# Peptides against a protein of PDB entry 2V3S: the designs that were tried, part 97

Target 1, 95 residues: chain A of PDB entry 2V3S
Amino acid sequence: PISLVLRLRNSKKELNDIRFEFTPGRDTAEGVSQELISAGLVDGRDLVIVAANLQKIVEEPQSNRSVTFKLASGVEGSDIPDDGKLIGFAQLSIS

## One batch from the design tools (peptide; made by RFdiffusion4, then SolubleMPNN)

Design b2_p27_3_s2 (from b2_p27_3, 9 letters changed)
Fold by OpenDDE base, seed 2:
Structure b2_p27_3_s2 (fold): chain B 95 residues (1-95), chain A 27 residues (1-27)
Amino acid sequence: as target 1 above (95 residues)
Amino acid sequence: AKVITFDRKTGKAYDEKGNEVPKGSFL
């Protein structure tokens, strides 16, 4: 399996690294994203963007070692989105 | 960053101490 890290901020605005595995040919990007949402680790509004970027990283994990993307859930927040600070953004990377 | 391990087999998340992260406490 591929070992992944989803880095994003929780409700306290603290940065967390969520570690999980993905097995090509068995798992789907959308399915795993739904599991993260069901566990309360990802906002349901971010299903599309998380799944899209998860797909991107797992299809070529050797070359796509990290991807940063804007969260739908962060657009209307009080804080100004910032990809460097991962405010309104999340990052997927290969462990 | 703090580390959370998501066990996809059980659907549970654990903190660095191995304690379960209660659903609804993260987001």
Scores: peptide ipSAE 0.840, ipTM 0.971, DockQ to the pose 0.813
Fold by OpenDDE base, seed 1:
Structure b2_p27_3_s2 (fold): chain B 95 residues (1-95), chain A 27 residues (1-27)
Amino acid sequence: as target 1 above (95 residues)
Amino acid sequence: AKVITFDRKTGKAYDEKGNEVPKGSFL
């Protein structure tokens, strides 16, 4: 399996690295994204963007070691989105 | 950053000490 890290901020705006595994041929990007949402680790509004970027990184992990993307849940937040600080953004990477 | 391990088999998340992260406490 592929070992991945989803870096994003929790409700207290603290940065966290969520480690999880993905097995190509068995798992799907959307399915795993739904599991993260069901566990309360990802906002349901971010299903599409998380799944899309998870698919991107697992289909070519040697080339896409890290991807940063804007969260739908962060657009209307109190803070201005900032990819450098991962405010309104999340990052997926191969561990 | 703090590390959370998500066990997809059980659907549970664990903190760096191995304690379960209660659902609803993260978001």
Scores: peptide ipSAE 0.841, ipTM 0.971, DockQ to the pose 0.819
Fold by OpenDDE base, seed 5:
Structure b2_p27_3_s2 (fold): chain B 95 residues (1-95), chain A 27 residues (1-27)
Amino acid sequence: as target 1 above (95 residues)
Amino acid sequence: AKVITFDRKTGKAYDEKGNEVPKGSFL
């Protein structure tokens, strides 16, 4: 399995690293993204973007070591989106 | 950054101390 980290801010704007595994051929990016949402770790509005980037990283984990992407849930937030500070952005990386 | 471990088998998340992160408390 591939060990992944989803770095994003919680409701208190605190940065967290969510560690989880992904097994190619058994898991799907869409399915695992839904699990994260069901667990309350990812906003449901971010399903599409999380799944897309999860797919990108797991299809070529040796090359795509990290991907940063804009969250749909962050666009309407009070803070101005900033990819460097992961405000309105999240990051997926290989552990 | 704080570390949260997501156990996909159970659907539960755990903090750095091994305590379960209550659903709905993160986001």
Scores: peptide ipSAE 0.841, ipTM 0.971, DockQ to the pose 0.837
Fold by OpenDDE base, seed 3:
Structure b2_p27_3_s2 (fold): chain B 95 residues (1-95), chain A 27 residues (1-27)
Amino acid sequence: as target 1 above (95 residues)
Amino acid sequence: AKVITFDRKTGKAYDEKGNEVPKGSFL
């Protein structure tokens, strides 16, 4: 399996690295994203963007070692989105 | 950043000390 890290801020705006595995041919990007949502680790509004970027990184892990993307849940937040600080953004990377 | 391990077999998340992260406490 592929070992991944989803770097994401929690409700207290603290940065966390969520470690999880993905097995190509058995898992789907959407399925795993839904599991993360069900566990309360990802906002349900971010299903589409998380799944899209998870698919991108697992289909070509040699080329896509890290991807940073804007969260739908972050656009309405009080803080101004910032990809460098991962405010309103999340990052997926290969462990 | 703090590390959270997500066990996809059980659907549970664990903190750096190995304690389960209660659902609803993260987001």
Scores: peptide ipSAE 0.841, ipTM 0.971, DockQ to the pose 0.822

Design b2_p27_3_s3 (from b2_p27_3, 9 letters changed)
Fold by OpenDDE base, seed 5:
Structure b2_p27_3_s3 (fold): chain B 95 residues (1-95), chain A 27 residues (1-27)
Amino acid sequence: as target 1 above (95 residues)
Amino acid sequence: AKTITFDRATGKAYDENGKEVPKGSFL
């Protein structure tokens, strides 16, 4: 399986690395994204963007080592979105 | 950053000390 890290901030705005695995041919990007949502680790509003970027990274993990993307859940937050600080953004990377 | 391990087999998440992260406490 592919070992992945989803880096994003929790409700206290603390940065966390969520480690999980993905097995090509068995798992789907959308399915795993839904699991993360069901576990309360990803906001349901972010299903589309998380799944899209998860698909991107797992289809070519040797080339796509890291992807940073804007969260739908972060757009209306009090803080100004910042991809460098992962405010309103999350990052998927190969472990 | 703090590390959370998500066990997809059980649907449970664990913090860096191996303690379960209660559902609803993260977001």
Scores: peptide ipSAE 0.843, ipTM 0.972, DockQ to the pose 0.826
Fold by OpenDDE base, seed 2:
Structure b2_p27_3_s3 (fold): chain B 95 residues (1-95), chain A 27 residues (1-27)
Amino acid sequence: as target 1 above (95 residues)
Amino acid sequence: AKTITFDRATGKAYDENGKEVPKGSFL
């Protein structure tokens, strides 16, 4: 399986690295994204963007080592989105 | 950053000390 890290901030605005596995040919990007949502680790509003970027990284894991993307859930937050600080953004990477 | 391990087989998440992260406590 592919070992992945989803880096994003929790409700306390603390940065966390969520480690999980993905097996090509068995798992789907949308399915795994839904599991993360069901576990309360990803906001449901971010299903589409997380799944899209998860698909991108797993289809070419040797070439796409890291992807950073804007969260739908972060747009209405009090803090201004910032990709460098991962405020309103998340990052997927190959561990 | 702190590390959370998501066990997809059980659907549970664990912090870096091996303690389960209660559902609803992260977001």
Scores: peptide ipSAE 0.843, ipTM 0.971, DockQ to the pose 0.815
Fold by OpenDDE base, seed 1:
Structure b2_p27_3_s3 (fold): chain B 95 residues (1-95), chain A 27 residues (1-27)
Amino acid sequence: as target 1 above (95 residues)
Amino acid sequence: AKTITFDRATGKAYDENGKEVPKGSFL
């Protein structure tokens, strides 16, 4: 399986690395994203963007070692989105 | 950053000390 890290901030705005595995041919990007949401690790509003970027990284893991993307859940927050600080953004990477 | 391990087989998440992260405590 592919070992992945989803880096994003929790409700206390603390940065966390969520480690999980993805097995091509068995798992789907949308399915795994749904599992992360069900576990309370990803906001449900971010299903589409997380799934899209998860698909991107697993289909070409040698080329896409890391992807950073804007969260739908972060747009309406009080903090100004910042991709460098991962405020309103998350990052997927191959571990 | 702190590390959380998500066990997809069980749907449980664990912190860096191996303790389960309760659902609803992260977000």
Scores: peptide ipSAE 0.843, ipTM 0.971, DockQ to the pose 0.832
Fold by OpenDDE base, seed 4:
Structure b2_p27_3_s3 (fold): chain B 95 residues (1-95), chain A 27 residues (1-27)
Amino acid sequence: as target 1 above (95 residues)
Amino acid sequence: AKTITFDRATGKAYDENGKEVPKGSFL
């Protein structure tokens, strides 16, 4: 399986690295994203964007080592989105 | 950053100390 890290901030605005695995041919980007949401690790509003970027990274893990994307849950937050600080953004990377 | 391990087999998440992250405590 592919070892991945989803870096994003929790409700306390603390940066966390969520480690999880993805097995091509068995798992789907949407399915795994839904699991992360069900576990309370990803906001349900971010299903589409997380799944899209997870798909991108797993289709070519050697080339797409890291992807940073804007969260739907972050655009309406109190803090101004900032990709450098991962405020309103998350990052998926190959472990 | 702190590390959380998500065990997809059980659907549980664990913090860097191996303690289960209570559902609802992260977000």
Scores: peptide ipSAE 0.843, ipTM 0.972, DockQ to the pose 0.810

Design b2_p27_3_s4 (from b2_p27_3, 8 letters changed)
Fold by OpenDDE base, seed 3:
Structure b2_p27_3_s4 (fold): chain B 95 residues (1-95), chain A 27 residues (1-27)
Amino acid sequence: as target 1 above (95 residues)
Amino acid sequence: AKTITFDRATGKAYDEKGNEVPKGSFL
């Protein structure tokens, strides 16, 4: 399987690395994204963007070692979105 | 950054000490 890390901030604005695995041919990007949501690790509003970027990284892991993307859940927060600080953004990477 | 391990087989998440992260405490 592919070992992945989803880096994002929790409700306390603390940066966390969520480690999980993805098996091509068995798993789907949308399915795994829904699992992360069901576990309370990803906001449900971010299903589409997380699934899209997860699909991108697993279909070409050699080319896409890391992807950073804007969260729908972060757009209405008090903090100004910042991809460098991962405020209103998350990052997927290959372990 | 702190590390959380997500066990997809059980749907449970664990912190660096191996303790389960309570559902609803992260977000």
Scores: peptide ipSAE 0.841, ipTM 0.971, DockQ to the pose 0.807
Fold by OpenDDE base, seed 1:
Structure b2_p27_3_s4 (fold): chain B 95 residues (1-95), chain A 27 residues (1-27)
Amino acid sequence: as target 1 above (95 residues)
Amino acid sequence: AKTITFDRATGKAYDEKGNEVPKGSFL
């Protein structure tokens, strides 16, 4: 399986690395994203963007070692989105 | 950053000490 890290901030705005595995041919990006949401690790509003970027990284893991993307859940927050600080953004990477 | 391990087989998440992260405590 592919070992992945989803880096994003929790409700206390603390940065966390969520480690999980993805097995091509068995798992789907949307399915795994839904599991992360069901576990309370990803906001349900971010299903589409997380799934899209998860698909991107697992289909070409040698080329896409890391992807950073804007969260739908972060747009309406009080903090100004910042991709460098991962405020309103998350990052997927190959571990 | 702190590390959380998500066990997809069980749907449970664990912190760096191996303790389960309760659902609803992260977000």
Scores: peptide ipSAE 0.842, ipTM 0.971, DockQ to the pose 0.821
Fold by OpenDDE base, seed 5:
Structure b2_p27_3_s4 (fold): chain B 95 residues (1-95), chain A 27 residues (1-27)
Amino acid sequence: as target 1 above (95 residues)
Amino acid sequence: AKTITFDRATGKAYDEKGNEVPKGSFL
């Protein structure tokens, strides 16, 4: 399986690395994203963007080592979105 | 950053000390 890290901030705005695995041919990007949402680790509003970027990484993990993307859940937050600080953004990377 | 391990087989998440992260406490 592919070992992945989803880096994003929790409700206290603390940065966390969520480690999980993905098995090509068995798992789907949308399915795993839904699991993360069901576990309360990803906001349901972010299903589309998380799944899209998860798919991007797992289809070519040797080339796509890291992807940073804007969260739908973060656009209406009090803080100004910042991809460098992962405010309103999350990052998926190969472990 | 702190590390959370998500066990997809059980749907449970664990912190760096191996303690379960309660559902609803993260977001």
Scores: peptide ipSAE 0.842, ipTM 0.971, DockQ to the pose 0.827
Fold by OpenDDE base, seed 4:
Structure b2_p27_3_s4 (fold): chain B 95 residues (1-95), chain A 27 residues (1-27)
Amino acid sequence: as target 1 above (95 residues)
Amino acid sequence: AKTITFDRATGKAYDEKGNEVPKGSFL
């Protein structure tokens, strides 16, 4: 399986690295994203964007080592989105 | 950053100390 890290901030705005695995041919980007949401690790509003970027990274893990994307849940937050600080953004990377 | 391990087999998440992260405590 592919070892991945989803870096994003929790409700306390603390940066966390969520480690999880993805097995091509068995798992789907949407399915795994839904699991992360069900576990309370990803906001449900971010299903689409997380799944899209997870798909991108797993389709070519050697080439797409890291992807940073804007969260739907962060757009309306109190803090101004900042990709450098991962405020309103999350990052998926190959472990 | 702190590390959380998500065990997809059980649906449980664990902190870097190996303790389960209570659902609802992260977000």
Scores: peptide ipSAE 0.842, ipTM 0.971, DockQ to the pose 0.809

Design b2_p27_4_s1 (from b2_p27_4, 9 letters changed)
Fold by OpenDDE base, seed 5:
Parts: C-alpha cells; sequence; structure tokens
Structure b2_p27_4_s1 (fold): chain B 95 residues (1-95), chain A 27 residues (1-27)
C-alpha cells in the first residue's frame, strides 16, 4: 500500500495531518475521497478536486511525491486563498 | 521565496474517524 498524508486546515483553521493508506487495485481515488468527506475531514464540495489529485499522486507515487491544490470550499471564504499557508488549499504527500 | 507553512499536527481523532469509516465500508 501507499502511505499518504493529507494536510489541510480544520474548521478552526488549524493545520492538521491525516495519515492513511491507499492500496492500488482495491481502493479508488473517488472512493477514498468520499470516505474523507464522510469522516468530516474534507468538505463535500471538494470531492472532485481531492479525487483528481489523489488519483494523480497514486498513479505515479515515485514521481508525484507531493501535490498542492485549491479547494472549491475555500474560494468564497473570508480568508484569501494562499497555497504557501494552505489557506483554501490542501496538500497530499507520500509519507 | 514563498512563506513557509505553519506547524502541522497529526490529528489522531481525524485518523480514527477515517479508519472507522473505511472499516465500515470494508465490512
Amino acid sequence: as target 1 above (95 residues)
Amino acid sequence: AAPAQGPAVTSAEGEERLAAVRAARAS
């Protein structure tokens, strides 16, 4: 399995790391993204972007060690999106 | 240079919730 870390801010704007595994052939990017949403870790509006980037990192984990992407849920927030501070952005990385 | 990210902490609670969801799906 591929060991991953999802880094993103919670509802209190605290930066958290969530570790999880992805098993190719058993897990799907869409499925795991839905699980992240069900666990309350990802906003439902971000299903598409999380799944797309999760797919990207797991299809070539040796080449894609980290991906940072803009969240749909962060666009209309009061805070200005900032990839360096992961405001309105999330990050997936290989553990 | 881009500003550095602030400190991040491992969310044990978040990981536990995710594990529970995944376990339920696998069951």
Scores: peptide ipSAE 0.649, ipTM 0.889, DockQ to the pose 0.210
Fold by OpenDDE base, seed 4:
Structure b2_p27_4_s1 (fold): chain B 95 residues (1-95), chain A 27 residues (1-27)
Amino acid sequence: as target 1 above (95 residues)
Amino acid sequence: AAPAQGPAVTSAEGEERLAAVRAARAS
């Protein structure tokens, strides 16, 4: 399996790492993304972008060691989106 | 360049919730 880390800010704007595994052929990017949403870790509005980037990293894990992407939910916040601070952005990386 | 990220913490609670969801789906 592929060991992954999802890094994003929680409701208190604290930066958290969520570790999980992805098994190609058993897991799907959309399925795992839905699980992240069900667990309350990802906003439902971000299903598409999380799934797309999860797919990107698992299809070429050797080349895509880390992907940072803009959250749809982040554009509505009061803080200005910033990929360096992961404000309105999330990151997936190979553990 | 954008400022570097601050320290991140592993969310044990978050990982536990995710594991529970995944286990339930697999059942």
Scores: peptide ipSAE 0.650, ipTM 0.889, DockQ to the pose 0.204
Fold by OpenDDE base, seed 3:
Structure b2_p27_4_s1 (fold): chain B 95 residues (1-95), chain A 27 residues (1-27)
Amino acid sequence: as target 1 above (95 residues)
Amino acid sequence: AAPAQGPAVTSAEGEERLAAVRAARAS
């Protein structure tokens, strides 16, 4: 399996790492993304972008060691999106 | 230069919730 880390801000704006595994052929990017949403870790509005980037990293994990992407849920927030601070952005990386 | 992200912490609670969701789906 592929060991991944999802890094993003929680509701208290604290930067958290969520470790999980992805098994090609058993897991799907959309399925795991839905699980992240069900666990309250990802906003439902971010299903598409999380799934797309999860797919990107798992299809070429040796080439795509890290992907940072803008969250749809972060656009309407009061804080200005910033990829360096992961404000309105999330990051997936290979552990 | 972009500001540093700062310290990140592993969320044991978050990982536990995710594991529970995944286990429930597999059942």
Scores: peptide ipSAE 0.650, ipTM 0.890, DockQ to the pose 0.212
Fold by OpenDDE base, seed 1:
Structure b2_p27_4_s1 (fold): chain B 95 residues (1-95), chain A 27 residues (1-27)
Amino acid sequence: as target 1 above (95 residues)
Amino acid sequence: AAPAQGPAVTSAEGEERLAAVRAARAS
């Protein structure tokens, strides 16, 4: 399996790492993204973007060691999105 | 200079909730 880390800010704006595994042939990017939403870790509005980037990193994990992407949920917030600070952005990386 | 992310912490609670969701779906 592929060991991944989802880095994103929680409701208190604290930067958290969530470790999880992705098993090709058993897991799907959309399925795992839905699980992240069900666990309250990802906003439901971000299903599409999380699934797309999860798919990107798991299809070539040796080349795509990290991907940072803009959250749809971050656009409506008061804070200006910033990929360097992971404000309105999340990051997936290979651990 | 570009802004830095700052420190991050592992969310044990978050990982536990995710594991529970995944286990329930798999069963």
Scores: peptide ipSAE 0.650, ipTM 0.890, DockQ to the pose 0.210

Design b2_p27_4_s2 (from b2_p27_4, 9 letters changed)
Fold by OpenDDE base, seed 1:
Structure b2_p27_4_s2 (fold): chain B 95 residues (1-95), chain A 27 residues (1-27)
Amino acid sequence: as target 1 above (95 residues)
Amino acid sequence: SAPAQGPATTSEEAQARLAAVRAARAA
């Protein structure tokens, strides 16, 4: 299995590292993304972007060690998006 | 009635929630 970390700000704007494993052939990017949403860790509006980037990193984990992407849920917020501070952005990385 | 669960406040809580969801889905 591939050990991954999703770094994402919670509803209190605090950074959390969510560690989980992805098993190719058993897990799917969309399925795991749905689980993240069901757990209340990812906004439902971010399904597409999370799934796309999760797919990207698990396809070539040696080449894509880390991916940072803009959240759809962050666009409508009062805070200005900032990829360096992960405001309106999330990061997936290989553990 | 089941008690309500608030937002995860720590990385450990977030990870535990995901693990629980995944376990339930796989069952």
Scores: peptide ipSAE 0.651, ipTM 0.899, DockQ to the pose 0.351
Fold by OpenDDE base, seed 4:
Structure b2_p27_4_s2 (fold): chain B 95 residues (1-95), chain A 27 residues (1-27)
Amino acid sequence: as target 1 above (95 residues)
Amino acid sequence: SAPAQGPATTSEEAQARLAAVRAARAA
């Protein structure tokens, strides 16, 4: 399996590292993204974006060691989006 | 059953929640 880390801010705007495994052929990007939403860790509005980037990283994990992407939910907040601080952004990386 | 968890951190709690959801879905 592929060991991944999703780094993003929680409801209190604190950075979380969420470690999980992805097994090609058993897991799907959309399925895991739905699980993240069900767990209350990802906003439902970010399903498409998270799934797309998760798919990207699992397709070529050796080449895509880290991907940072803008969240749809982040644009509605009062804080200015910042990819370096992961404000309105999330990051997927290979563990 | 709930996943095993030591001293709770925000990240650990998040990981535990995901693990529980995934386990329930696979059951």
Scores: peptide ipSAE 0.644, ipTM 0.900, DockQ to the pose 0.225
Fold by OpenDDE base, seed 5:
Structure b2_p27_4_s2 (fold): chain B 95 residues (1-95), chain A 27 residues (1-27)
Amino acid sequence: as target 1 above (95 residues)
Amino acid sequence: SAPAQGPATTSEEAQARLAAVRAARAA
């Protein structure tokens, strides 16, 4: 299995590192993304972007060690998006 | 069903919530 970390801010704007494993052939990027949403950790509006980036990192984990991407849920918020601070952005990385 | 929970405030809580969801899905 591939050990991953999803770093993103919770509803209180606190950065959390969410560690989980991805097993190719058993897990799917969309399935795991839906689980993240069901757990209340990812906004439902971000299903597509999270799944796309999760797919990217798991298909070539040796080459794609980290991906940072803009969240759809962060675009129309009061806070200005900032990839360095992960405001309106999230990061997936290989642990 | 379990009562509604507030947002996860720690990484450990967040990880536990995901693990619980995944475990329930696999069961």
Scores: peptide ipSAE 0.650, ipTM 0.899, DockQ to the pose 0.374
Fold by OpenDDE base, seed 3:
Structure b2_p27_4_s2 (fold): chain B 95 residues (1-95), chain A 27 residues (1-27)
Amino acid sequence: as target 1 above (95 residues)
Amino acid sequence: SAPAQGPATTSEEAQARLAAVRAARAA
C-alpha cells in the first residue's frame, strides 16, 4: 500500500496531518475522498479536486511525492488563499 | 447512547475518525 499524508486546516484553522494508506486495486481516489468527507475532514465541495489530486499522486507516487491544490471551499472564505500557508489549499504527500 | 463528538481538533483525532469511517465502510 501507499502511505499518504493529507495536510489541511481544520474548522479552527489549525493544520492537521491525516495519515492513511491507499491500496491500488482495492481503493479508488473517489472512494477515499468520499471517506474523508464522511469523516468531516474534507468539505463536500472539494470532492472533485481531492479525488483528482489523490488519483494523480497514486498513479505515479515515485514522481509525484507531493501535490498542493486549491480547495473549492476556500475560494469564498474570509481568508485570502495562500498555498504556502495552506489557507484555502491542501497538500497530499507520500509518507 | 453514544456521546456526541465535536469536530476533530488534532491530527490524531482526524486520523482516528477517518479510520473509523473506512472500517465501517469495509464492513
Scores: peptide ipSAE 0.651, ipTM 0.899, DockQ to the pose 0.330

Design b2_p27_4_s3 (from b2_p27_4, 10 letters changed)
Fold by OpenDDE base, seed 2:
Order: structure tokens, then C-alpha cells, then sequence
Structure b2_p27_4_s3 (fold): chain B 95 residues (1-95), chain A 27 residues (1-27)
């Protein structure tokens, strides 16, 4: 399995790392993304972007060690999006 | 240079919730 880390800010704006595994052939990017949403870790509005980037990283984990992407949910926030501070952005990386 | 990210914490609670969801889906 591929060991991944989802780094993003929670509702308290605290930067958290969520570790999880992805098993090619058993898991799907869409399915795992839905699970992240159901667990309250990802906003439902971010399903598409999370799934797309999760798919990207699991397709070529050797080449894609980390991907940072803009969240749709972050656009409505009062804070200005910033990829360096992961404000309105999330990051997926290979553990 | 882009600003550095602050310290991050491993969310054991979040990981546990995710594990529970995944377990229920697989059942």
C-alpha cells in the first residue's frame, strides 16, 4: 500500500497531518476522498479537487512525492489563500 | 522565497475517525 499524509487546516485553523494508506486496485481516489469527507476531514465542496490530486499522486507515487492544491472551500473564507501557509490549500504527500 | 509552513500535528483523532469510516464502508 501507499502511505500518504494529508496536511490541511481544521476548523480551528490548526495545521494537521492525517495519515492513511491507499491500496491500488482496491481503493479508488473518489472513494477515499468521500471517506475523508464523511470523516469530517475534508469539506464536501472539495471532493473533486481532492480526488483529482489523490489520483495524481497514487498513479505515480515515485515521481509525485507531494502535491499542493487549492481548495474550493477556501475561496469563501475570510483569510487570503496562501499555498505556503496552507491557507485555503491542502497538501498530499508520500509518507 | 515562499513562507515556510508552521508546525503541524498528527491528528490521531482524525485518523481514528477516518479508519472508522473506512471500516464501515468495507463492511
Amino acid sequence: as target 1 above (95 residues)
Amino acid sequence: APPAQGPAFTSEEGEERLAKVREERAA
Scores: peptide ipSAE 0.646, ipTM 0.881, DockQ to the pose 0.210
Fold by OpenDDE base, seed 5:
Structure b2_p27_4_s3 (fold): chain B 95 residues (1-95), chain A 27 residues (1-27)
Amino acid sequence: as target 1 above (95 residues)
Amino acid sequence: APPAQGPAFTSEEGEERLAKVREERAA
């Protein structure tokens, strides 16, 4: 399986790493994204963007070592989005 | 150089919740 890390800020704005595995042929990007939402780790509004980027990284994990993407849930937030600080952004990377 | 993201920590609680969700879905 592919070992991944989802890095994003929690409700307390603390930067967290969530480790999980993705097994091609068994898991789907959308399915795992839905699981992340069900676990309360990802906002439901971010399903599309998380799934798209998860798909990208698992397609070629050797080439796509890390992807950073803007969260839909971060747009309405009081904090200004910042990809460097992962404010309104999340990151998926190969462990 | 990549921008500094600041310190991050592994959320074991979050990982546990995810594992539970995935296990229940697979069952």
Scores: peptide ipSAE 0.646, ipTM 0.881, DockQ to the pose 0.219
Fold by OpenDDE base, seed 3:
Structure b2_p27_4_s3 (fold): chain B 95 residues (1-95), chain A 27 residues (1-27)
Amino acid sequence: as target 1 above (95 residues)
Amino acid sequence: APPAQGPAFTSEEGEERLAKVREERAA
């Protein structure tokens, strides 16, 4: 399995790391993304963007060690998006 | 190149909630 880390800010604006595994052939990017939402770790509005980037990193983990992407939920927030501070952005990386 | 970020914390509670969701889905 592929060991991954999802880094994003919680409701208190604190930066958190969530570790999880992805098993090719058993897991799907869409399925795992839905599980992250069900666990309250990802906003439901971010399903599409999380799934797309999760798919990208697991299909070529050798080349894609880390991906940072803009959240749909972040655009509607009061804070100005900033990829360097992961405000309105999230990051997936190989553990 | 990964962007420079402040301190990050591992959320064990979040990981546990995710594990439970995945377990229930597999059942």
Scores: peptide ipSAE 0.646, ipTM 0.882, DockQ to the pose 0.216
Fold by OpenDDE base, seed 1:
Structure b2_p27_4_s3 (fold): chain B 95 residues (1-95), chain A 27 residues (1-27)
Amino acid sequence: as target 1 above (95 residues)
Amino acid sequence: APPAQGPAFTSEEGEERLAKVREERAA
């Protein structure tokens, strides 16, 4: 399986790492993204963007060691989105 | 290369919640 880390800010705006595995052939980007949402780790509005980037990293883990993407849930927030601070952004990386 | 981020910590509680969800999905 592919060992991944999802880095994003929680409800307290603290930066957290969530480790999980992705098994090609058993897992799908959409399915795992839905599980992340069900676990309360990802906002439901971010299903599409998380799934897209998860798919990207698992299809070429050697090339895509890390991907940072803008969250739909972060656009309407009071904080200005900032990829460097992962405000309104999340990151997926190979463990 | 991705931009550098500030201090972060592993959320074991979050990982456990995810594990539970995945387990229930597989059942």
Scores: peptide ipSAE 0.646, ipTM 0.883, DockQ to the pose 0.227

